# Designs tried in a protein design run: peptides against a protein of PDB entry 5EIB. Part 25

Target 1, 366 residues: chain A of PDB entry 5EIB
Amino acid sequence: VDLEPGTMDSVRSGPFGQIFRPDNFVFGQSGAGNNWAKGHYTEGAELVDSVLDVVRKESESCDCLQGFQLTHSLGGGTGSGMGTLLISKIREEYPDRIMNTFSVMPSPKVSDTVVEPYNATLSVHQLVENTDETYCIDNEALYDICFRTLKLTTPTYGDLNHLVSATMSGVTTCLRFPGQLNADLRKLAVNMVPFPRLHFFMPGFAPLTSRGSQQYRALTVPELTQQMFDSKNMMAACDPRHGRYLTVAAIFRGRMSMKEVDEQMLNVQNKNSSYFVEWIPNNVKTAVCDIPPRGLKMSATFIGNSTAIQELFKRISEQFTAMFRRKAFLHWYTGEGMDEMEFTEAESNMNDLVSEYQQYQDATAD
Target 2, 366 residues: chain A of PDB entry 5EIB as posed
Amino acid sequence: VDLEPGTMDSVRSGPFGQIFRPDNFVFGQSGAGNNWAKGHYTEGAELVDSVLDVVRKESESCDCLQGFQLTHSLGGGTGSGMGTLLISKIREEYPDRIMNTFSVMPSPKVSDTVVEPYNATLSVHQLVENTDETYSIDNEALYDICFRTLKLTTPTYGDLNHLVSATMSGVTTCLRFPGQLNADLRKLAVNMVPFPRLHFFMPGFAPLTSRGSQQYRALTVPELTQQMFDSKNMMAACDPRHGRYLTVAAIFRGRMSMKEVDEQMLNVQNKNSSYFVEWIPNNVKTAVCDIPPRGLKMSATFIGNSTAIQELFKRISEQFTAMFRRKAFLHWYTGEGMDEMEFTEAESNMNDLVSEYQQYQDATAD

## One batch from the design tools (peptide; aimed at target 1 M341 E342 N349 D352)

Design b2_p13_7 (made by RFdiffusion4)
Pose (drawn by RFdiffusion4):
Structure b2_p13_7 (pose): chain A 366 residues (1-366), chain P 13 residues (1-13)
Amino acid sequence: as target 2 above (366 residues)
Amino acid sequence: MWSWQVAREERLA
């Protein structure tokens, strides 16, 4: 789905572009120009029922639908504006299904548009209310990993998407292969989301590799465990050691000692016990899958529900406030008939989300 | 009551 028609061509000309159902391409003529209001209200509304028809059709041909997963950026107009409209319409029509999103957060280091904080805040407001699980993929973190760790002086979207694809493969492994833990979206959600609004996850993986060089050696289980908890391996630009984990899911892929995995996971939990909330006993679940990802014999994927994710929302909120106080470009949004109060409503909801993460960060079992 | 709910009520009013 895109309001921009040129997106259809690039996907089709891609390696697996012909494998998609031709009828499932739903596109507009213009597209939103980084205007969330256009995406949602204006233009996305024009296009949205066509998308829902296709969604309804894919759903009725499902033996037992688990739910939906949406990939989109929060900083633009279509993936953000229309994407959250689609989520709201799907929530109305399929209220008992899990909604899961892979949402990329904007960063000034990657994209040169100052309205992106507007678009992201209006979107975060919708996701807080309407999604069950959201993987926070931070362009800030992706750029820093490429620039500082992978030493790519000028990171491209291809460089960033290599990190995203490795992450998405890792976090959906338990859904795609036989296993006991978090095997479906609802079970994953019940294990990861203690409070409905706090469903933004911090993904990480090890080893971090630059695409096309080179290899190995394969990591030891200790090396995997330590790296997958490292702040430098997170896809969200937050220091996990600045907050506390409410819940964690760890996924080890490849051939390895299950016993050694157990020992190392127990090791990181009790050496660093102060970083795991004490009022959620046994809050770290571990899954092993025998099939490694491409190019690797061993890998680990980390999924964290950490109070430190408030740093991400504080950063967006500060940029949003800096722009919104001067009312810059606000008429672009209200020109599409959007209420200015929707900005204030979204800002308040995001700041409330930050306070809630802090409340549980300071909470004690006493 | 959450601050966002107050802002919503003001908007709907």

Design b2_p13_7_s1 (made by RFdiffusion4, then SolubleMPNN; from b2_p13_7, 7 letters changed)
Fold by OpenDDE base, seed 2:
Structure b2_p13_7_s1 (fold): chain B 366 residues (1-366), chain A 13 residues (1-13)
Amino acid sequence: as target 1 above (366 residues)
Amino acid sequence: VRRGELARAERLA
């Protein structure tokens, strides 16, 4: 789905364009112009019913519909505005199904679109209310990984998207291969989300390899485990050491000893015990899939529900407040039918979310 | 990245 035809043409002409049905390409003509309000109230609202018709058709063809997975950006107008409109409409029609998102967080290091903090804040407000699970894929973190870890002097969208694809492949492993922990979206939610609003995940991946870098030697289970818990491998720009893990899932892929994985996972928890909440028992889950990712002998994917995610929301909130206080570009949103109240409500809800994470960070076992 | 109308307006401002 896109509000611009050129994106869809690029997907269709791409190496995987033939895997999608031609009738499942739904697109507009005008685009959202990086405006959440165009995505949510005007251009996106005109297109949403045609998308819902396709969603219904595909849902009816499912033997067992678990839920929905949306991949979108929060900095743009289409992914943010129309994406959250779609989430709302799907949630209304399928209230008992899991809503899962891969939400790409904006960064000034990657994009110079000044209104991205508005689009992100308005989107986060919708995600808090209407999603069950959200993977926070932060362009800040992706850029820093490419630059600092992968030593790419000028990271490209291709480089960032490589990390995104590796992460998405990792976190969906249990859904795609039989006999795994978290084999369905609902089971993942039960294990990862102790409180309904606190459903934002910090993903991480090891080994971090660039496209064309054959240079990464096969990592061992101890090295994978250590790298997976390293803050520099997080796809969200948060330091886990500044917060506490509510829940963790680790997904190992490749031929390895389950015993060795369990030993290393126990060791890393014990070494980092101060960074876990004490009042959630058995809050770390581990899965091992014998099938490695393409081009690797082994990998580990991390899913963290950490109170440190508040650093990401604080960054967006600070940027939002700095613009909103000046009423910068508000007329572009109000001209599409938005009220200034929607901005203050979205800001308030995101600040409440930050406060909730802080409360659970400071909570002691009574 | 096709910069939307807003990104163009921001560059012209």
Scores: peptide ipSAE 0.015, ipTM 0.509, DockQ to the pose 0.026
OpenDDE base, seeds 1, 3, 4, 5: peptide ipSAE 0.015, 0.007, 0.005, 0.000; ipTM 0.511, 0.485, 0.396, 0.446

Design b2_p13_7_s2 (made by RFdiffusion4, then SolubleMPNN; from b2_p13_7, 7 letters changed)
Fold by OpenDDE base, seed 4:
Structure b2_p13_7_s2 (fold): chain B 366 residues (1-366), chain A 13 residues (1-13)
Amino acid sequence: as target 1 above (366 residues)
Amino acid sequence: MRAGERKRAERLA
């Protein structure tokens, strides 16, 4: 789905374009112009019914529908505005199905689109209410990984998207291969989400590799385990040491000893015990898939529900507030039928979410 | 050039 036709043509002409049904390409002509309101109330609202018709058709063809997964950006008007409209409409129609998202968070390091903090804040407000699990893929973190870790002098969207694809492949491993922990979306939510609003995940991946890099092809289980818990490997720009883990899932891929994995996972938990909540027993889950990712012998994917995710939301909130206090660019949103109160409500709900994470961070066992 | 600037350049190319 896109509000611009050129993105669909790029997907269709791509090496995997033929895996999608032609009738499932739903697109507009005008685009959202990086405006959440165009995505949510105007251009996106005109297209949403045609998308829902496809969603219904595909849902009816499923033998066992678990739920939905959306991949979208929160900085752009289509992914943010239309994406959250779709989530709301799908949740209304399928209230008993899991809503999962891969939400790409904007960063001024990656994009010069001034209104991205508005689009992100308005989107997070919708995601808090209408998703069950959200992978926070932060362009800030992706840029920092590319620049600092991968030593790329000028990171491209191709470099960032390589990290996104590795992360998405990692977190979906248990859904794609039988006999794994969290083999369905609902089991993942039950294990990862102790409180309904606190469903934002910090993903991480090891080994971190650029396209064409073979540097990490021979990592060991101890190295994978250490790297996946390193803040520099997090795809969200948060330091886990500034918060507490509510829940963790670790997905190892490749031929390795389960005993060695369990030993290393126990060691890393013990080493980092101060960064876990003490009142959630058995809050670390481990899976081992014998099938490695393409081009690697071994990998590890991290999923963390951490109170440190508040650093990401605080960053967006600060950027939002800096613009909103001056009413900068608001006329582009109000001209599409939005009220200024929707901005204030979205800011308030995101600040409430930050406060909730802080409350659980400060909570002790009674 | 930032990744966003490149994407804009790639869209305009």
Scores: peptide ipSAE 0.020, ipTM 0.608, DockQ to the pose 0.019
OpenDDE base, seeds 1, 2, 3, 5: peptide ipSAE 0.014, 0.016, 0.007, 0.016; ipTM 0.537, 0.559, 0.518, 0.554

Design b2_p13_7_s3 (made by RFdiffusion4, then SolubleMPNN; from b2_p13_7, 6 letters changed)
Fold by OpenDDE base, seed 5:
Structure b2_p13_7_s3 (fold): chain B 366 residues (1-366), chain A 13 residues (1-13)
Amino acid sequence: as target 1 above (366 residues)
Amino acid sequence: MRKGELARLERLA
C-alpha cells in the first residue's frame, strides 16, 4: 500500500515483486507530502476502503487468522497517517485479532523532513490505543549501527533496510517454524506484554559485523548472546541500562547446543540482573530454531520490552514540543481538517506512556 | 467519527 505509485512500481520491478498478488497492490496518485493529516483524513481516507477490501479477501482466505502485521514509517505521511488509519479500521472490524506493527521511528540523522516529529507523535498516539505489539525500529539506532558497528562511512536507506529485514526475519522466526516459543501472535503478546499499553519492543539482531572484520569473527553462542544484549546492538536508540526489562525473548537460529544457549542466557541474565524487574517471574524466554538465516551459520534475535524505550519517546516528544510551541507548520495539518487539540492529545498520551514506563521502572516487589 | 474527520466534513458541508 502506498499513496504514491512509484513505490509500487519499484516493488513490482524488484527481485521479489512476483511474490505479491497484483490485485493486492493498492496505491494512490497524489502522495501524503509527509503530512500525517493527508494520510489519515484526506488522501489516505479516500484509499482506505480499497485496502480494507483486500484485507477482507486475504483474511477470508486464511484457515486460521491470527492477526495483522503492518510495516510502516512514522516519519512520512503515508506510513504514519494512512498506516494508523488502517490500523484503526482493521481493529474496528477485527477486534479479537492481534494487531502487530513494525514501526520505523524517524531521526534527524536520516531525514531532513521537518514535520517528522508531528507525524511520529500523532502515530504513537494511535499505536498506544490500537496495537497489541509494536516493534520500534529506530532510524537513529539503525544509522548508528551502520556507522559505528558496520563501519559504513555514509549509511544508505539500503543499509538501514538490510537491518530492518534481518530483524523482521528474526522476530517472525517463531511464527514461521513449528514448535517454537511464541508460535503465534497472541502467545507473543501474553509473554511479552504484561501491561496492555506497554507493548513497544526494542529489537536487536546478531551477528552485526563490519565487512572488514567478517573473516576474523567467530560465530559462537557466547558471542551472539553478548552482542544481542549490548546496548550498541539495539535497533531502538535506547540504553537498556537506563531502564529495566519487563520481558525479553531471544530467538537463536542455526545448529547449536541448546544446553550452551541455556547456559549463556542464564549467564547474561545473572550479569545484567539489575536491569530486569524482579516482580515478573520467568520474564526471559528463549527459542532455538535449527534453520539458520540466509548467508549465516547462526544468528540471534532479541526482543526486549524495556522501560528504557521511554528514551525514544522522550526524544520524539522534545522535537515535537520545540515545533508545536511555535505552531510551526500547523496550518498544513489544520488545512486537512485536523484540530490543534489532536496534537495536544497525542502529546499528552505519549507523555503518559513515558510516565507509565517510569512508574514500572521504579516499582519494587515490596 | 474522529475529530479531524468531523472537522473536515463540517468544512465540506
Scores: peptide ipSAE 0.045, ipTM 0.626, DockQ to the pose 0.072
OpenDDE base, seeds 1, 2, 3, 4: peptide ipSAE 0.033, 0.035, 0.000, 0.000; ipTM 0.637, 0.629, 0.370, 0.366

Design b2_p13_7_s4 (made by RFdiffusion4, then SolubleMPNN; from b2_p13_7, 8 letters changed)
Fold by OpenDDE base, seed 4:
Structure b2_p13_7_s4 (fold): chain B 366 residues (1-366), chain A 13 residues (1-13)
Amino acid sequence: as target 1 above (366 residues)
Amino acid sequence: VRQGELARALRLA
């Protein structure tokens, strides 16, 4: 789905374009112009019914519908505005199904789009209410990984998207291969989401190695485990050491010793015990899939529900507030039928979410 | 050519 035709043509002409049914390409002509309101109330609203018709058709063809997965950006107008409109509409029609998102968070390091903090804040407001699971894929963190860890001097969207694809492949491993922990979206939610609003995950992928260092790096379970829990490896720009893990899932892929995985996972938990809540027992889950990702002997994928995710929301909130206090660019949103009150409601709800994370961070066992 | 560097870095074919 897109509000621009050119993206659909790029997907269709791509190496995997034939995987998608032609009738499932739903697109507009005008785009959202990086405006959440165009995505949500005007251009997106004109297209949403056509998307819902496809969603219904595909849902009816499923033998066992678990839920929905949306991949979208929060900085643009289409992914943010139309994406959250779709989430809302799908939630209304399928209230008993899991809503899962891969939500790409904007960063000034990656994009010069000035209104991204508005689009992100308005989107987070919707995601808090209408999703069950949200993987926070933060362009800030992706840029920092590309630059610092992978030693890319000028990271591109292609570089960032490759990290996104690796992460998506990793977190969906248990859904794609039988006999794994969290084998369905609902089981994942039950294990990862202790409180309904606290469903924002920090993902991570290992190994991440610079091209110059690849020849010198062994792929071992200890190294994967150590890298996966490293703050520099988080695909959300948060330091887990500034918060506490509510829940963690680790998905190992490749031929490895289960015993070694369990030992290393226990060691990393013990070493980092101060960064876990003590009142959620057995809050770290581990899965091992014998099938490695393509081109790797082994990998590990991290999913963390941490109160440190508030750092991401605080960053967006600060950027939002800096513009909103001056009413900068608001006329582009109000001109599409938005009320200024929706901005204040979205800001308030995101700040409430930050406060909730802080409350659970500070909570002790009685 | 920069776009191929991360794919090579991750060894994801």
Scores: peptide ipSAE 0.053, ipTM 0.558, DockQ to the pose 0.012
OpenDDE base, seeds 1, 2, 3, 5: peptide ipSAE 0.000, 0.008, 0.026, 0.012; ipTM 0.298, 0.408, 0.640, 0.495

Design b2_p13_8 (made by RFdiffusion4)
Pose (drawn by RFdiffusion4):
Structure b2_p13_8 (pose): chain A 366 residues (1-366), chain P 13 residues (1-13)
Amino acid sequence: as target 2 above (366 residues)
Amino acid sequence: TYAWQEAREERLA
């Protein structure tokens, strides 16, 4: 789905472009120009029922639908504006299904548009209310990993998307292969989301590799475990050691000692016990899958529900406030008939989300 | 009551 028609061509000309159902391409003529109001209201509303028809059709041909997963950026107009409209319409029509999103957060280091904080805040407001699980993929973190760790002086979207694809493959492994833990979206959600609004996850993986060089050696289980908890291996730009884990899901892929995995996971939990909330006993679940990802014999994927994610929302909120106080470009949004109060409503909701993460960060079992 | 709920009530009013 895109309001921009040129997106259809690039996907089709891609390696697996012909494998998609031709009828499932749903596109507009213009597209939103980084205007969330256009995406949602204006233009996305024009296009949205066509998308829902296709969604309804894919759903009726499902033996037992688990739910939906949406990939989109929060900084633009279509993936953000229309994407959250689609989520709201799907929530109305399929209220008992899990909604899961892979949402990329904007960063000034990657994109040169100052309205992106507007678009992201209006979107975060919708996701807080309407999604069950959201993987926070931070362009800030992706750029820093490429620039500082992978030493790519000028990171491209291809460089960033290599990190995203490795992460998406890792976090959906328990859904795609036989296993005991978090095997479906609802079971994963019940294990990861203690409070409905706090469903933004910090993904990480090890080893971090630059695409096309080179290999190995394959990591030891200790090396995997330590790296997957490292702040430098997170896809969200937050220091996990600045907050506390409410819940964690770890996924080890490849051939390895299950016993050694158990020992190392127990090791990181009790050496660093102060970083795991004490009022949620046994809050770290571990899954092993025998099939490694491409190019690797061993890998680990980390999924964290950490109070430190408030740093991501504080950063967006500060940029949003800096722009919104000066009312810059606000008429672009209200020109599409959007209420200015929707900006205030979204800002307040995001700041409430930050306070809630802090409340549980300071909470004690006493 | 959350601050966002108050802002929504003001907007709907």

Design b2_p13_8_s1 (made by RFdiffusion4, then SolubleMPNN; from b2_p13_8, 7 letters changed)
Fold by OpenDDE base, seed 2:
Structure b2_p13_8_s1 (fold): chain B 366 residues (1-366), chain A 13 residues (1-13)
Amino acid sequence: as target 1 above (366 residues)
Amino acid sequence: RRQGELAREERRA
């Protein structure tokens, strides 16, 4: 789905374009112009019914529909505005199904789009209310990984998208392959989300590999375990040491000893015990899949529900506030039928979310 | 204008 035809043509002409049904390409002509309100109330609202018709058709063809996975950006107009409209309409029609998102957070290091803080804040407000699970994929973290870890002097969207694809492949492993821990989307939500609003995850991946780095060092289970808990491997620009883990999932892929995985996972928890909440028992889940990712012998994918995620929301909130106080570009949104109150409500809900994370960070077992 | 107003009314209902 896109409000621009050119994106769809690029996907169709791409190496995997033939895996999608032609009838499932739903697109507009005008684009959203990086405006959430165009995505949500005008251009996106004109297109949403045609998307819902496709969603219904594909849902009816499922033997057992677990839920939905949306991949979108929060900095743009289509992914943010139309994406959150689509989430709302799907949630209304399928209230008993899991809503999962891969939400790409904007960063000034990656994009010069001035209104991204508005689009992100308005989107986060919708995600708080209408999703069950949101993987926070932060373009700032992706850029920093590419630059600092992968030593790419000028990271490209291709480099960032490689990290995103590896992470998405990792977190969906248990859904796609038979394993000892058959996770469905609902089971993942039950294990990862102790409080309904606190459903924003910090993903991480090991080993971090660039396109063209042929020297794959075979990592060991201890090295994978250490790397996936390293703040430098987080796909969200937050330091886990500044918060506490509410819940963690680790997904190992490849041929390895389950015993060694369990030993290393216990060791990393014990070494980092101060960074876990003590009042959530058995808050770390581990899965092993014998099928490695393409081109790797083994990998580990991390999913963290950490109170440190508030650093990401604070960054967006600070950028939002700096623009909103000046009423910068508000006429582009109000012209599409938005009220200034919707901005204040979205800011307030995001600040409440930050306060909730802080409350649980400071909570002690009585 | 009208579609944005309708979408706001549908959210408040």
Scores: peptide ipSAE 0.015, ipTM 0.631, DockQ to the pose 0.063
OpenDDE base, seeds 1, 3, 4, 5: peptide ipSAE 0.009, 0.000, 0.014, 0.011; ipTM 0.539, 0.283, 0.487, 0.469; seed 4 fails the geometry check

Design b2_p13_8_s2 (made by RFdiffusion4, then SolubleMPNN; from b2_p13_8, 7 letters changed)
Fold by OpenDDE base, seed 1:
Structure b2_p13_8_s2 (fold): chain B 366 residues (1-366), chain A 13 residues (1-13)
Amino acid sequence: as target 1 above (366 residues)
Amino acid sequence: MRRGELARLERLA
């Protein structure tokens, strides 16, 4: 789905273009112009019914519909505005199904789009209310990983998207291979989301290795475990040491000892016990899939529900406030039928989310 | 009905 035809042509011409049904390509002509309001109230709202028709058709073809997975950006107009409109409409029609998202957070290190803080804040407001689980894939973190860890001097969208694809492949492993932890979207939500609004995940992937260092790196369970819990490997730009893990899932892939995995997972929890809440018992879950990802002997994927994720939302909120105080570019949104009150409501809800994370960070078992 | 959805309906009317 896109509001621009060129994106769909790129997908069709790509190496996997034939995997998608031609009738499932739904696209507009005008684009959203990086405006959430165009995505949500005008251009996107003209296209939404055509998308819902496809969603219904595909849902009816499912033997057992668990829910929906949306991949979108929060900085743009289509992914943010139309994406959140779709989430809302799908939630209304399928209230008993899980809504999962892969939400790409904007960063000024990656994009010069000035209005991204508005688009992101307006989107987060929708995600808080209408999703059950959201993977926060932060372009800030992806850029930093590419630059610092992968030693890429000039990270490209291709480099960032490679990390996104590895992460998405990792977190969906349990859904794609039978007999694993979190084998369905509902089980994932039950294990990862202790409080309904606190459903934003910090993903991570290991191994992350620069091309020059690949030959010198042993792929071992201890190294994967250590790297997976390293703040520098988080795909969300927050330091887990500044917060507490509410819940964690670790997904190991490849031929390895389950005993060694359990030992290393216990060791890392004990070493980092101060960064876990003590009042949620058995809050770390581990899965091992014997099938490695393509091109690797083994990998580990991390899913963290951490109160440190508030750093990401604070960053967006600060950027939002700096623009909104000046009423910068508001006419682009109000011209599409938005009220300034919708901005204030979205800002308030995101700040409430931050406060809720802080409350649970400060909570004790006593 | 969200305010923006109302404004859209008013433009389509």
Scores: peptide ipSAE 0.033, ipTM 0.671, DockQ to the pose 0.061
OpenDDE base, seeds 2, 3, 4, 5: peptide ipSAE 0.006, 0.000, 0.000, 0.000; ipTM 0.467, 0.382, 0.396, 0.311

Design b2_p13_8_s3 (made by RFdiffusion4, then SolubleMPNN; from b2_p13_8, 8 letters changed)
Fold by OpenDDE base, seed 5:
Structure b2_p13_8_s3 (fold): chain B 366 residues (1-366), chain A 13 residues (1-13)
Amino acid sequence: as target 1 above (366 residues)
Amino acid sequence: VRKGEIARALRLA
């Protein structure tokens, strides 16, 4: 789905474009112009029914519908505005199905779009209410990984999207291969989300190795485990040492010893025990899939529900507040039928979410 | 679409 036709042509002409049914390409002509309101109330609203018809048709063809997975950006107008409109409409029609998202967070290091903090804040407000689990894929973290860890001098969207695809492949491993932990979206939510609003995940992937070091790096279970818990490997720009893990899932892929995995996972938990809440027993889950990702002998994917995710929301909130106090660019949104109160409500809800994470960070077993 | 430099770094297809 897109509000611009050119994006769909790029997907269709891509190496996997033929896996999608031609009738499932739903697109507009005008785009959203990086405006959440155009995506949500005008251009997106004109297209949403056509998308819902496709969603219904595909849902009816499922033997066992678990839920929905949306991949979108929060900085643009289409992914943010129309994406959250679709989430809302799907949630209304399928209230008992899991809503999962891969939500790409904006960063001024990656994009010069000035209104991204508005689009992100308005989107987060919708995601708090209408999703069951959200993978926070932060363009700031992706850029920093590309630059610092992978030693890319000029990271591109192609580079960032490759990290996104590796992460998505990792976190969906248990859904795609039988006999794994979190084999369905609902089981994942039950294991990862202790409180309904606290459903924003910090993903991570290992191994991440620069081209120059790739020839010299061994792939071992200890090294994967260590890198997976390293703050520099988080796909959200948060330091887990500044918060506490509520829940963790680790997905190992490749031929390895389950015993060695369990030993290393226990060791990393013990070493980092101060960064876990003590009042959620058995809050770390581990899965091992014998099938490695393409091109690697082994990998590990991390899913963290950490109170440190508040750092991401604080960053967006600070940027939002700086613009909103001046009412900068607000007329582009109000001109599409939005009220200024929707901005205030979105800001308030995101600040409440930050406060909730802080409350659970400070909570003790006593 | 130039396979990003990361695609080449990770040997992910």
Scores: peptide ipSAE 0.026, ipTM 0.569, DockQ to the pose 0.012
OpenDDE base, seeds 1, 2, 3, 4: peptide ipSAE 0.010, 0.006, 0.016, 0.025; ipTM 0.386, 0.319, 0.554, 0.639; seed 2 fails the geometry check

